# Peptides against a protein of PDB entry 7SID, part 14

Target 1, 151 residues: chain A of PDB entry 7SID
Amino acid sequence: LHMYLMLLKELPGEEYPLPMEDVLELLKPLSNVCSLYRRDQDVCKTILNHVLHVVKNLGQSNMDSENTRDAQGQFLTVIGAFWHLTKERKYIFSVRMALVNCLKTLLEADPYSKWAILNVMGKDFPVNEVFTQFLADNHHQVRMLAAESIN

## One batch from the design tools (peptide; made by RFdiffusion4, then SolubleMPNN)

Design b1_p10_1_s3 (from b1_p10_1, 8 letters changed)
Fold by OpenDDE base, seed 3:
Structure b1_p10_1_s3 (fold): chain B 151 residues (1-151), chain A 10 residues (1-10)
Amino acid sequence: as target 1 above (151 residues)
Amino acid sequence: MEEDYQRILS
Protein backbone atom coordinates (compact mmCIF):
# COMPACT_ATOMS: atom_id res chain seq x y z
CA LEU B 1 0.00 0.00 0.00
CA HIS B 2 2.69 2.50 0.98
CA MET B 3 4.64 2.02 -2.24
CA TYR B 4 1.50 2.38 -4.33
CA LEU B 5 0.47 5.57 -2.55
CA MET B 6 3.93 7.01 -3.13
CA LEU B 7 3.60 6.37 -6.86
CA LEU B 8 0.25 8.16 -6.96
CA LYS B 9 1.65 11.09 -5.00
CA GLU B 10 4.54 11.56 -7.42
CA LEU B 11 2.35 11.60 -10.54
CA PRO B 12 2.87 14.82 -12.55
CA GLY B 13 -0.03 17.24 -12.97
CA GLU B 14 -1.57 18.88 -16.03
CA GLU B 15 1.52 20.98 -16.72
CA TYR B 16 3.55 17.83 -17.33
CA PRO B 17 1.23 14.97 -18.27
CA LEU B 18 2.34 11.34 -18.41
CA PRO B 19 1.60 9.04 -21.34
CA MET B 20 -1.84 7.52 -20.96
CA GLU B 21 -0.32 4.04 -20.91
CA ASP B 22 1.58 4.92 -17.73
CA VAL B 23 -1.52 6.44 -16.14
CA LEU B 24 -3.49 3.32 -16.98
CA GLU B 25 -0.90 1.07 -15.33
CA LEU B 26 -1.10 3.14 -12.16
CA LEU B 27 -4.91 2.94 -12.14
CA LYS B 28 -5.16 -0.83 -12.61
CA PRO B 29 -4.58 -1.71 -8.92
CA LEU B 30 -6.65 1.20 -7.61
CA SER B 31 -10.05 -0.50 -7.32
CA ASN B 32 -8.54 -3.46 -5.50
CA VAL B 33 -6.72 -1.20 -3.05
CA CYS B 34 -9.91 0.74 -2.40
CA SER B 35 -11.79 -2.51 -1.83
CA LEU B 36 -9.30 -3.66 0.80
CA TYR B 37 -9.19 -0.35 2.69
CA ARG B 38 -12.68 1.11 2.18
CA ARG B 39 -13.35 0.96 5.94
CA ASP B 40 -10.15 2.83 6.83
CA GLN B 41 -11.01 6.53 6.76
CA ASP B 42 -7.39 7.71 6.81
CA VAL B 43 -6.36 5.48 3.92
CA CYS B 44 -9.39 6.54 1.87
CA LYS B 45 -8.60 10.20 2.48
CA THR B 46 -4.99 9.66 1.41
CA ILE B 47 -6.04 7.82 -1.75
CA LEU B 48 -8.47 10.57 -2.71
CA ASN B 49 -5.85 13.26 -2.11
CA HIS B 50 -3.28 11.48 -4.26
CA VAL B 51 -5.60 10.67 -7.19
CA LEU B 52 -6.04 14.41 -7.73
CA HIS B 53 -2.88 14.18 -9.80
CA VAL B 54 -4.47 11.47 -11.93
CA VAL B 55 -7.48 13.69 -12.66
CA LYS B 56 -5.24 16.53 -13.79
CA ASN B 57 -3.31 14.16 -16.02
CA LEU B 58 -6.43 12.64 -17.59
CA GLY B 59 -7.71 16.06 -18.61
CA GLN B 60 -4.59 16.91 -20.61
CA SER B 61 -3.98 13.59 -22.36
CA ASN B 62 -3.58 13.37 -26.15
CA MET B 63 -3.34 9.58 -26.28
CA ASP B 64 -5.60 7.21 -28.22
CA SER B 65 -9.29 7.15 -27.38
CA GLU B 66 -9.35 3.51 -26.24
CA ASN B 67 -6.66 3.89 -23.57
CA THR B 68 -8.08 7.24 -22.51
CA ARG B 69 -11.56 5.76 -22.10
CA ASP B 70 -10.17 2.83 -20.13
CA ALA B 71 -8.20 5.06 -17.77
CA GLN B 72 -11.14 7.40 -17.29
CA GLY B 73 -13.42 4.45 -16.63
CA GLN B 74 -11.18 2.92 -13.99
CA PHE B 75 -10.84 6.24 -12.20
CA LEU B 76 -14.55 7.05 -12.35
CA THR B 77 -15.40 3.58 -11.03
CA VAL B 78 -13.54 4.35 -7.81
CA ILE B 79 -15.00 7.84 -7.48
CA GLY B 80 -18.48 6.46 -8.09
CA ALA B 81 -18.02 3.80 -5.43
CA PHE B 82 -16.79 6.35 -2.88
CA TRP B 83 -19.73 8.58 -3.78
CA HIS B 84 -22.07 5.62 -3.23
CA LEU B 85 -20.53 4.90 0.18
CA THR B 86 -20.80 8.61 1.01
CA LYS B 87 -24.53 8.47 0.31
CA GLU B 88 -24.69 5.52 2.71
CA ARG B 89 -22.98 7.71 5.34
CA LYS B 90 -19.90 5.51 5.55
CA TYR B 91 -17.34 8.34 5.43
CA ILE B 92 -16.50 11.11 7.90
CA PHE B 93 -16.31 14.74 6.82
CA SER B 94 -12.57 14.72 6.11
CA VAL B 95 -13.00 11.96 3.53
CA ARG B 96 -15.96 13.76 1.99
CA MET B 97 -13.87 16.92 1.68
CA ALA B 98 -11.22 14.97 -0.20
CA LEU B 99 -13.94 13.61 -2.49
CA VAL B 100 -15.24 17.14 -3.14
CA ASN B 101 -11.74 18.16 -4.19
CA CYS B 102 -11.66 15.28 -6.66
CA LEU B 103 -15.03 16.31 -8.09
CA LYS B 104 -13.89 19.92 -8.32
CA THR B 105 -10.82 18.88 -10.28
CA LEU B 106 -12.98 16.75 -12.58
CA LEU B 107 -15.21 19.73 -13.31
CA GLU B 108 -12.16 21.85 -14.10
CA ALA B 109 -10.92 19.21 -16.54
CA ASP B 110 -14.36 18.47 -18.01
CA PRO B 111 -16.75 21.34 -17.24
CA TYR B 112 -19.47 19.98 -19.52
CA SER B 113 -19.26 16.38 -18.23
CA LYS B 114 -18.44 14.87 -21.60
CA TRP B 115 -16.62 12.00 -19.90
CA ALA B 116 -16.85 12.86 -16.19
CA ILE B 117 -19.95 10.79 -15.47
CA LEU B 118 -20.37 8.57 -12.41
CA ASN B 119 -22.22 5.28 -12.69
CA VAL B 120 -23.93 4.50 -9.40
CA MET B 121 -26.32 1.59 -9.00
CA GLY B 122 -26.48 1.21 -12.77
CA LYS B 123 -27.43 4.84 -13.43
CA ASP B 124 -25.29 7.62 -14.91
CA PHE B 125 -24.84 10.92 -13.08
CA PRO B 126 -22.85 13.85 -14.49
CA VAL B 127 -20.25 15.07 -12.01
CA ASN B 128 -21.75 18.56 -11.90
CA GLU B 129 -25.04 17.06 -10.73
CA VAL B 130 -23.27 15.00 -8.06
CA PHE B 131 -21.11 17.92 -6.95
CA THR B 132 -24.00 20.27 -6.18
CA GLN B 133 -25.35 17.79 -3.62
CA PHE B 134 -22.39 18.58 -1.35
CA LEU B 135 -23.80 22.09 -0.94
CA ALA B 136 -26.29 20.42 1.39
CA ASP B 137 -23.77 18.25 3.28
CA ASN B 138 -24.37 17.84 7.01
CA HIS B 139 -20.91 19.18 7.89
CA HIS B 140 -20.34 22.93 7.55
CA GLN B 141 -16.75 22.59 6.29
CA VAL B 142 -17.87 20.33 3.45
CA ARG B 143 -20.60 22.80 2.47
CA MET B 144 -18.10 25.65 2.54
CA LEU B 145 -15.60 23.79 0.38
CA ALA B 146 -18.29 22.95 -2.16
CA ALA B 147 -19.48 26.56 -2.24
CA GLU B 148 -15.95 27.88 -2.73
CA SER B 149 -15.48 25.53 -5.66
CA ILE B 150 -18.46 27.04 -7.47
CA ASN B 151 -17.40 30.66 -6.93
CA MET A 1 -16.07 -1.66 -14.87
CA GLU A 2 -19.12 -2.95 -13.02
CA GLU A 3 -17.12 -5.82 -11.53
CA ASP A 4 -14.59 -3.44 -9.99
CA TYR A 5 -17.40 -1.22 -8.74
CA GLN A 6 -19.14 -4.14 -7.02
CA ARG A 7 -15.87 -5.37 -5.53
CA ILE A 8 -15.37 -2.06 -3.74
CA LEU A 9 -18.93 -2.15 -2.41
CA SER A 10 -18.85 -5.82 -1.35
Scores: peptide ipSAE 0.583, ipTM 0.945, DockQ to the pose 0.948
Fold by OpenDDE base, seed 2:
Structure b1_p10_1_s3 (fold): chain B 151 residues (1-151), chain A 10 residues (1-10)
Amino acid sequence: as target 1 above (151 residues)
Amino acid sequence: MEEDYQRILS
């Protein structure tokens, strides 16, 4: 786990994008890691914070590329699962805040939700619609983070 | 992707 998290952390940001092939390889183990540690709030928070770098890379890539679509799909699968577990009240506020940051970054990269769509329980939810639900979060810090992200 | 999604939720 530590080695993988380190790789995610060291991923270059928006200013220095990685080749999509490298991003795709990095995303391959992600769903398995999330599956193993979904009950660990600290690990989930760390994962969400680190994958922000991936979102930045995805936003700069050619959206028409097959590798880009594949990488986007793998990433959105994880975000969708964490969103689902959030709806089931499985995550504390600190994890939800990390998730909001991911959604914020997605909206910045794809403000019209052309590709940023979460599939939850077989239904599609554009990230812009998902994001607005955090404006009504039970925790004030989550609501505040969501509200300031609108501007 | 659906398989990966279900794995996380299992």
Scores: peptide ipSAE 0.579, ipTM 0.944, DockQ to the pose 0.948
Fold by OpenDDE base, seed 5:
Structure b1_p10_1_s3 (fold): chain B 151 residues (1-151), chain A 10 residues (1-10)
Amino acid sequence: as target 1 above (151 residues)
Amino acid sequence: MEEDYQRILS
């Protein structure tokens, strides 16, 4: 786990995007890691913080390739699952804060949710629609972060 | 991707 998390942490930022093939390889084990540690709040927070770099890479890449679509799918699957668990009140506010940051970055890359769509329980939810729900979060810091992201 | 989604929620 720690080796994988370290690799995610060291991902190049927005200024130096990775080839989509490399992004896809990094995302392949992600769902399995999330499956094993979804009940660990600290690990989930760390994962969400690290995948911010992945979002930045996805947002500025050519979207007309098979690898791009596959990488987007892998990433959105994880975000959708964490959103689902958030709806089930499984995550404390600090994890929800990290999730809001991921959604914020997605909105910056895809403001109109052309590709950033979460499939939850067989239904599609555009990220902009999902994001607005955090404006009504029970924790004041989550609401504040969501509000700051829009303004 | 449904398989991966269900795996996380299992």
Scores: peptide ipSAE 0.584, ipTM 0.945, DockQ to the pose 0.949
Fold by OpenDDE base, seed 4:
Structure b1_p10_1_s3 (fold): chain B 151 residues (1-151), chain A 10 residues (1-10)
Amino acid sequence: as target 1 above (151 residues)
Amino acid sequence: MEEDYQRILS
């Protein structure tokens, strides 16, 4: 786990994006890792913080690539699952803070929600709609972060 | 992707 998380953390940003093939390979085990540690708040927070780098890489590729679509799908699957678990009140505020940052980064990468759409329980939710809900989060710091992020 | 999604939620 720790080695994998380190790889996520060290992923180059949008200034020096990795080939999409490499990003895809890095994302392949992500859902499995999340499934194993979804009940660990600290691990979930760490995962969410590290995948910010992945979002930056995803946003630098064209939408016509099959690998890009596949990578986006794998990433969005994880984010959708974390969103679902958030709705089920499984995550403390610090994890939700990290999720807000992920959603913010997604909106920056895809401001028109061309691909940034979460599928939760078979229903599609554009990231902007999901993000807006954090403005009404029960924790004041989450609300503040969401409010600051829309500027 | 549905399988991966369900795996996380299991």
Scores: peptide ipSAE 0.582, ipTM 0.945, DockQ to the pose 0.946

Design b1_p10_1_s4 (from b1_p10_1, 9 letters changed)
Fold by OpenDDE base, seed 2:
Structure b1_p10_1_s4 (fold): chain B 151 residues (1-151), chain A 10 residues (1-10)
Amino acid sequence: as target 1 above (151 residues)
Amino acid sequence: NEEAYQKIMS
């Protein structure tokens, strides 16, 4: 786990995007890691913080390529699952904060939610629609973070 | 993706 998280942490940011092939390789084990540690709040927060680099890379890529769509799908699967667990009130505010940051980054890359769509329980939820729900979060810091992201 | 989603939610 720690080695994998370190790899995610060391990913280049928006300034130096990775080849999509490399992004795909890094995303392959992600769902399994999330499955194993979904009940560990600290690990989930760390994962969400590190995958911000992946979002930044996805935003710099050609959305029409097969590899980009594949990477987007794998990433959004994880985000959708974490949002689903958030809806089930499984995550404390610090994890929700990290999730909001991911959603914010997605909206920066895709403000109209053309590809940033979460599929949860077989239904599609555009990220811009999902994001607005955090404006009504029970925790004041989450609401504040969401509100700041609008500007 | 659906399989991965179900894996996380299991």
Scores: peptide ipSAE 0.624, ipTM 0.949, DockQ to the pose 0.951
Fold by OpenDDE base, seed 3:
Structure b1_p10_1_s4 (fold): chain B 151 residues (1-151), chain A 10 residues (1-10)
Amino acid sequence: as target 1 above (151 residues)
Amino acid sequence: NEEAYQKIMS
């Protein structure tokens, strides 16, 4: 876990995008890691904070359409699951803060939710619609973060 | 990936 998280943390930002092949390799174990540690709030927060770099890379690359769609799908699966668990009130405010930052980054890469769509329990939810729900979050810091991200 | 989603939600 720690080595994997370190690799995610050391990813370059949007100014230095990675090849899509490297992004895919990093995303492959992600769902398994999330499954194992979904009940650990600190680990979930760390994962969400580190995958911000992955989102930035996904938004900058369009060289391989098939691999891009695959990478986007794998990432959105994880975000969708964490959002679902948030709806079930499984995550404290600090984890929700990290999730909002991920959603914000997704909207920066895809403002009109062309590909950023969460599939939860067989239903599609565009990220721009999902994001607005955090404006009514029970915790004031989450509401503030969501509100700051609109402008 | 539905399988991955179900793993996380299980």
Scores: peptide ipSAE 0.624, ipTM 0.949, DockQ to the pose 0.949
Fold by OpenDDE base, seed 5:
Structure b1_p10_1_s4 (fold): chain B 151 residues (1-151), chain A 10 residues (1-10)
Amino acid sequence: as target 1 above (151 residues)
Amino acid sequence: NEEAYQKIMS
């Protein structure tokens, strides 16, 4: 786990985007890691913070690429699962803060949620609609972060 | 990715 998280942390930022092939390789084990550690708040927060680099890379990629669609699907599956667990009140505010940052980055890349759509329980939820729910979050810092993202 | 989703939600 620690080595995998370290690899995610050391990923290049927006200034140096990764090839989509490398993004796919990094995403392959992600769902398994999330499954094993979904009940660990610290690990979930760390994962969400590190995958911000992946989101930035996805936003700069050619949307017509098969690899891009595959990477988007794998990533959105994880985000959708974490959002669903958030709806079930499984995550503390610090994890929700990290999730909001991921959603914010997705909206920056796709303001109209053309591809940023979460599939939860077989239903589609555009990220822009999902994001508005955090404006009414029970924790003031989460609401504040969400509100700052609107401007 | 439905299998991956179900795995996380299990």
Scores: peptide ipSAE 0.622, ipTM 0.949, DockQ to the pose 0.950
Fold by OpenDDE base, seed 4:
Structure b1_p10_1_s4 (fold): chain B 151 residues (1-151), chain A 10 residues (1-10)
Amino acid sequence: as target 1 above (151 residues)
Amino acid sequence: NEEAYQKIMS
């Protein structure tokens, strides 16, 4: 786990995108890790903070390639699951804040939610719609973070 | 992706 998290942390940011092949390799074990540690708030927060770089990389890649769509799908699967668990009130505010940051980054890359769509329980939820819900989050810091992304 | 989603949600 720690080695994997270290690899995620070392991902270059928006200024230095990784080849999509490298992104895919890093995303492959992500769902398994999330499955194993979904009940660990600290691990989930760490994962969400690190995968921010994935979105930044995706925004600079060729969105028409199969590899890009594959990477998007794998990433959105995890985000969708964590959002679902958030809806079930499974995550504390610090994890939700990390999730909001991911959603914010997604909207920066895809403001109209053309590809940034979460599939939860077989239903599609555009990220812009999902993001709006955090404006009404029970925790003030989460609401503020969401609001800051708009203004 | 659906399988991965279900794995996380299990």
Scores: peptide ipSAE 0.622, ipTM 0.949, DockQ to the pose 0.944

Design b1_p10_2_s1 (from b1_p10_2, 5 letters changed)
Fold by OpenDDE base, seed 4:
Structure b1_p10_2_s1 (fold): chain B 151 residues (1-151), chain A 10 residues (1-10)
Amino acid sequence: as target 1 above (151 residues)
Amino acid sequence: SLFTQAVEEA
């Protein structure tokens, strides 16, 4: 876990995107890592904070490539899982704030949720629709973050 | 969880 988190932390910013092949390699173990530590709030928060760079990379990549679609699918599956567990009230506010930041970055890349769609239990949920639900979050800091990020 | 399902389906 430590090595994986270190690798995620060292991802370059939006100005220096990674090759899609590298993004895929980083995403490959992500779902498994998240599954293993899904009940650890601190680890989940850290993961979500670090994958912000992945979102930025995906958002500015060529959407026509098979690798891009694959990477987007893998990433959205992870975000969808975090969203689902959030709806199940499994995560504290700090994790939800980290998730909101991920959703914000997705909306910046895809404001109309053309590709940013979460598939949860066989149903599609556009990220812009998902995001608005955080405006009614029970925790004031989450509501504030969502309100600041809506536009 | 969805994470578990994702791993199993991968």
Scores: peptide ipSAE 0.088, ipTM 0.739, DockQ to the pose 0.506
Fold by OpenDDE base, seed 2:
Structure b1_p10_2_s1 (fold): chain B 151 residues (1-151), chain A 10 residues (1-10)
Amino acid sequence: as target 1 above (151 residues)
Amino acid sequence: SLFTQAVEEA
């Protein structure tokens, strides 16, 4: 886990986009890692904070690439799972804060949620619709972060 | 788990 987290942390940001091939390799174990540590709030927070780099990279990519679509799909699957567990009230505010930051970055790349759609339990949830729900979050810091992202 | 189920069904 720690080695994997280091790899995620060392990902270059928006200024230096990674080759999509590298993104795909990093995303392959992500779902499994998240699943194993789904009950560890600190680990989940850390993962979500680190994958911000992946989101930024995905936002710089063209949709015409098969690798881009694959990477987007794998990433959205993970985000969808975190969203699902959030709806089930399984995560504390700090994890939700990290999730909102991910969603914010997705909206910056895809404001109309053309590709940024979470599929959870066979149902589609556009990120823009998902994001607005955090405006009514029970924790004031989450509401504030969501509100700042809209403006 | 819910996470596993969500991943498998997505």
Scores: peptide ipSAE 0.090, ipTM 0.763, DockQ to the pose 0.495
Fold by OpenDDE base, seed 3:
Structure b1_p10_2_s1 (fold): chain B 151 residues (1-151), chain A 10 residues (1-10)
Amino acid sequence: as target 1 above (151 residues)
Amino acid sequence: SLFTQAVEEA
């Protein structure tokens, strides 16, 4: 886990995007890691904070390639799972804050949710619609973060 | 596992 988290932490930001092939290699074990540590709030927060770099990389990529679609799918699957568990009230506010930051970055890359769609339990949820739900979050800091993103 | 189930169904 720690080695994997270190790799995620060392990812460059939007200024220096990674090749899509490298993004895919990092995403492959992500769902399993998240599932294994889904009950650890600190680990989940750390993962969500680190995958912000992945979102930034995906937003700068050409959406026509198979690798890009694959990367988008794998990433959205993980985000969808975190969102689903958030709706089940499984995560504290600090984890939800990190999730909102991920959603914010997705909306910056895809404001109209053309590809940023969460599929959870066989149903599709556009990220722009999902994001608005955090404006009514129970924690004031989460609401404030969500509100800042739309202004 | 809720997370695993959500991942597999997506």
Scores: peptide ipSAE 0.088, ipTM 0.759, DockQ to the pose 0.544
Fold by OpenDDE base, seed 5:
Structure b1_p10_2_s1 (fold): chain B 151 residues (1-151), chain A 10 residues (1-10)
Amino acid sequence: as target 1 above (151 residues)
Amino acid sequence: SLFTQAVEEA
């Protein structure tokens, strides 16, 4: 677990998309790591910043394979959990900024939320509907970041 | 997932 976190922190920025098989390997332990560190703001921010590369890989993939759908599902589960805790006011603005960046990238890849749908507590929430809520965020920098993405 | 379960327990 600790070794995985260190590996995630040390991942270099990828100029080119990763193979989907590599994305799946990275996502497998992610839910467990997030669960253990869900109360640590700095760790959550770091995780969200690094998984941004995963979001880009998912969006750039032209494959409609089972592996792609599996990766999308695993990732959306994690993002949905972060969003739910955000609604419960569990995260500071810097974590919410990182989450908005992830949601922004998802909308760039899927502007009509065809597959970018968060399932939380048995209910479906399209990312485009989730994203608009950050326009009314309590922190001005979060509102500004969300507003920039509307253009 | 374990994280989703943790959300419900939070």
Scores: peptide ipSAE 0.088, ipTM 0.750, DockQ to the pose 0.284

Design b1_p10_2_s2 (from b1_p10_2, 6 letters changed)
Fold by OpenDDE base, seed 3:
Structure b1_p10_2_s2 (fold): chain B 151 residues (1-151), chain A 10 residues (1-10)
Amino acid sequence: as target 1 above (151 residues)
Amino acid sequence: NLFTKAVEEA
């Protein structure tokens, strides 16, 4: 886990995006890692903070269409799962804040949710619609973070 | 197991 998290942390930002093939390799174990540690709030927060770099890389998608779709799909699957568990009140505010940051970055890359759509339990939820729900979050810091993101 | 279920359904 620690080695994997270290690799995620070392991902370059938007200024120097990774090749999509490298992004795919990093995304492959992500779902399993998240599943194993889904009940550990600190690990989930750390994962969500580190995958911000992945979102930034996905926003620079000028690569192979199939690889891009695959990467987007794998990432959205993980975000959708975190969103689902958030709806079930399984995560504390610090994890939700990290999730909001991920959603914010997705909206920066895809403002109109053309591809940024969460599929949860067979239903589609555009990220722009999902994001607005955090404006009514129970924790004031989450609401504040969501509010500043729409300005 | 909600996470696993959610991931598998996507």
Scores: peptide ipSAE 0.207, ipTM 0.804, DockQ to the pose 0.540
Fold by OpenDDE base, seed 5:
Structure b1_p10_2_s2 (fold): chain B 151 residues (1-151), chain A 10 residues (1-10)
Amino acid sequence: as target 1 above (151 residues)
Amino acid sequence: NLFTKAVEEA
């Protein structure tokens, strides 16, 4: 786990995006790692903070390539799972804060949710619609973060 | 995956 998290942490930001082939390799084990540590709040927060770099890479990629669509699908599956468990009140505010930051970055890249759509239990949820629900979050810091992102 | 396990535990 620690080695994998270190790799995610050392990823370059939007200034220097990774080739999509490298992004795919990093995403392959992500769902399994998240599944193993889904009950560990600190690990989940750390993962969500690190995958912000992946979101930035996806936002700058050419969306008509097969590799981009594949990477997008794998990433959105993970985010959708965190969203689903959030709806079931499984995560504390600090994890929800990290999730909101991911959703914010997705909306910056795709403000009309053309591709940023979460599929949960066979149903589609556009990220812009999902994001508005955090304006009514029970924790004041989560509401504030969501409100600041509307600009 | 996460979804399958979440449904089973719900």
Scores: peptide ipSAE 0.199, ipTM 0.813, DockQ to the pose 0.190
Fold by OpenDDE base, seed 2:
Parts: sequence; C-alpha cells; structure tokens
Structure b1_p10_2_s2 (fold): chain B 151 residues (1-151), chain A 10 residues (1-10)
Amino acid sequence: as target 1 above (151 residues)
Amino acid sequence: NLFTKAVEEA
C-alpha cells in the first residue's frame, strides 16, 4: 500500500501530464486497493487526495482515444464507489472533502458531464448532479468546499 | 471490479 501511495503522490500535476499508458498502469490496482481499505478513513482520504493528479491528467487527454476512455472508465468506477458509500454515510467529512475535490476537478474538465458519469448499481449519475448534493452535506466544511467550487 | 462488488455487498 505505501509503495503504491508513494507512486500516486509522485505523479506529475496538471503542468506535466502523464502519458495515458502510464495512467492506465497506475489505475490497474486502484480498485483493489480501494476495496481492501474501504473501511480505513485515513487511507481513503489519502488515496482520493493522490488521485487528483490522475483526474487532472484525464481532463487534458483526448477523449477520442481508446486508452483515455478506458482510463476514464476505471477511474469513474472508483469515484462512483466512494460516492455510493458516502451516500450510505460510511465516510467522515475529511474523506468527503477529498471526494468533492475530485468531483470539482472532473467538472472543470467536463462541465456538462458528457463523459463524467458515475455508474453505480447499474444506474448512471452525472457528476454535476452528484456534486450538487454536497451543497447540502451535513458538515459545514464540505458544504463550503462545494459552494466554492460552483463559483 | 472488486470495489464495485464490495459496494454491492455493503
């Protein structure tokens, strides 16, 4: 886990996007790691914070690329899972904060949620629709973060 | 996807 988290942390930011091939390789174990540590709030927070780099990379990629679509799909599956568990009140505010940051970045890349769609339990949820729900979050810091992202 | 499966089982 620590090695994987280190790799995620060391990913270049928006200024230096990774090749999509590297993004795909990094995403391969992500779902498994998240599943194993889904009950660990600190690990989940850390993962979500680190994958912000991935979100930024995906937003700058050509949407017509097969690799891009594949990477987006894998990433959105993970985000969808975090959101679903959030709805079930499984995560504390700090994890929700990190999730909102991910959703914010997705909306910046895809304001109309053309590709940023979360599929959970067989149903599609556009990220812009999902994001709006955090405006009514029970924790004030989460609400504030969500509100700041709209403007 | 194992994470998705975990969600379904939660």
Scores: peptide ipSAE 0.209, ipTM 0.806, DockQ to the pose 0.292
Fold by OpenDDE base, seed 1:
Structure b1_p10_2_s2 (fold): chain B 151 residues (1-151), chain A 10 residues (1-10)
Amino acid sequence: as target 1 above (151 residues)
Amino acid sequence: NLFTKAVEEA
C-alpha cells in the first residue's frame, strides 16, 4: 500500500501529464486497494487526495482516445463507489472533503458532465448533479468547499 | 461488501 501511495503522490501535475498508458497501469489496482481499505478513513482520504493528479491527467488528455476512455471508466468506477458509501454515511467529513475536491477537478475538466458520469449499482449519475448534493452536507466545511466551486 | 458490490455493478 505505501509504495502504491507513493507512486500516486509523485504523479506529475496538470502542466506535465503522464502518458495515458502509465495512467492506466496505475489505475488497474486502485479499485482493489480501495476495497481492502474501505473502512480505514485515513487511507481513503490519502487515496482520494493522491488521485487528484489522475483527475488532472485525464482532463488534459484527448477525449477521443480509446485509452483515455478506458482510464476515465476505471477512475469513475472508483469515485462512484466512494460516493455510494458516502451516501450510506460510511465516511467522515475529511474523506468527503477529499471526494469533493476530486469532483471539483472533474467539473473543471468537464463542466457539463459529458463524460464525467458515475455509474453506481447500474444507474448513471452525472457529476454535476452529484456535486450539488454536497451543498447540503451535514458538515459545514464540506458545504463551504462545495459552495466555492459555484461562486 | 458495499464497496466491492458498487465497483462490480458499475
Scores: peptide ipSAE 0.208, ipTM 0.806, DockQ to the pose 0.449

Design b1_p10_2_s3 (from b1_p10_2, 5 letters changed)
Fold by OpenDDE base, seed 2:
Structure b1_p10_2_s3 (fold): chain B 151 residues (1-151), chain A 10 residues (1-10)
Amino acid sequence: as target 1 above (151 residues)
Amino acid sequence: SLFTEEVEKR
């Protein structure tokens, strides 16, 4: 876990995007790692903070390429799972804060939710629709962070 | 778990 988290942390930001092939390789174990540590709030927060780099890379890539769509799908599956468990009140505010940051970055890359769509339990939820739910979050810091994104 | 189900559906 530590080594994997370090790899995610060391990813270049939006200013220096990675090749999509490298993004795909990093995403392969992500779902398994998240599933294994889904009940560890600190690990989940750390993962969500680190995958911000992946979101930034996806936003700069060619959305029409097969590799991009594959990467987007794998990433959105993980985000969808975190969001679903958030709705089930499984995560503390600090994890929800990290999730909102991911959703914010997705909206910046895809304001109209053309590809940023969460599929949960067979249903599609555009990220812009999902994001508005955090404006009514029970924790004031989460609401404030969500509100900042609409400025 | 719900997370596992969501991860494995793809």
Scores: peptide ipSAE 0.072, ipTM 0.752, DockQ to the pose 0.530
Fold by OpenDDE base, seed 3:
Structure b1_p10_2_s3 (fold): chain B 151 residues (1-151), chain A 10 residues (1-10)
Amino acid sequence: as target 1 above (151 residues)
Amino acid sequence: SLFTEEVEKR
């Protein structure tokens, strides 16, 4: 886990995009790692904070390639799972804040949710619609963070 | 777990 998290942390941001093949390699174990540590709030927070780099990188890629769609799908599956468990009140506010940051970054890359769509339990949820739900979060800091992205 | 379910779908 530590080694994997270090790799995620060292990912270049928006200014220095990685080859999509490298992104896919990093995303491949992500779902499994999240599943193993889904009950560990600290690990989940750390993962969500580090995958921000992946979101920024995906936003700079040509979305027409098969590899890009695959990478987007792998990432969105994980985000969708975190969102679903958030709705079930499984995560504390600090994890939810990290998730909001991921969603915010997705919207910056795809404001109209053309590709940023969460598929949960067979249903599609555009990230822009998902994001608005955090404006009504029970924790004031989460609401504030969500509101900052709109202004 | 939703994570587990999603992994199994792949």
Scores: peptide ipSAE 0.075, ipTM 0.737, DockQ to the pose 0.540
Fold by OpenDDE base, seed 4:
Structure b1_p10_2_s3 (fold): chain B 151 residues (1-151), chain A 10 residues (1-10)
Amino acid sequence: as target 1 above (151 residues)
Amino acid sequence: SLFTEEVEKR
């Protein structure tokens, strides 16, 4: 886990995107890692903070590429799972804040949610709709972060 | 969990 997290942390940002093939390789184990540590708040927070780099890379990719679609799908699956578990009240505010940052970055890359759509339990949830729900989060810091992200 | 289900599907 620690080595994997270090790799995620060291990903280049939007200014220097990785080849999509490299992004895919990093995304492949992500769901498994998240699943193993889904009950650990600190690990989940760390994962969400680190995957921000992946989102930045995805935002710079060509949407017509099969690899891009694959990467987007794998990433959105993970984000969807975190959101789903958030709805199940499994995560404390600090994890939700990290999730909001991920959603914010997704919206920056895809403001109209053309591809940023979470599929959870067979249902589609555009990220823009998901994001607005955090404006009504029970924790004031989460609400503030969500509001600041929009303004 | 959803994570578990997604992992099992792959």
Scores: peptide ipSAE 0.077, ipTM 0.735, DockQ to the pose 0.447
Fold by OpenDDE base, seed 1:
Structure b1_p10_2_s3 (fold): chain B 151 residues (1-151), chain A 10 residues (1-10)
Amino acid sequence: as target 1 above (151 residues)
Amino acid sequence: SLFTEEVEKR
């Protein structure tokens, strides 16, 4: 886990995007790691903070290649799972803050949710609709962060 | 887990 998290942390930001092939390799173990540590708040927060770089890389991909769609799908699967568990009140506010930042970055890349759609339990949820739910979050800091993203 | 289930449906 530590080695994987370090790798995620070292990902370049938006100014220096990674090749899509590298993004795919990084995403492959992500779902399994998240599943194993889904009840660990600190690990989940750390993962969500680090995958912000992945979101930025995905957003810069203007080519609708098979690899891009695959990477987007793998990432959205993970985000969808975190969101679903959030609705079940499984995560503290700090984890929800990190999730909102991920969703914010997705909306910056895809404001109209053309590809940023979460599929959870067989249903599709556009990220823009998912994001607005955090405006009513129980924690004031989460509401404030969400509101800042909308305005 | 939910993560596993989400992966399996793909």
Scores: peptide ipSAE 0.080, ipTM 0.742, DockQ to the pose 0.740

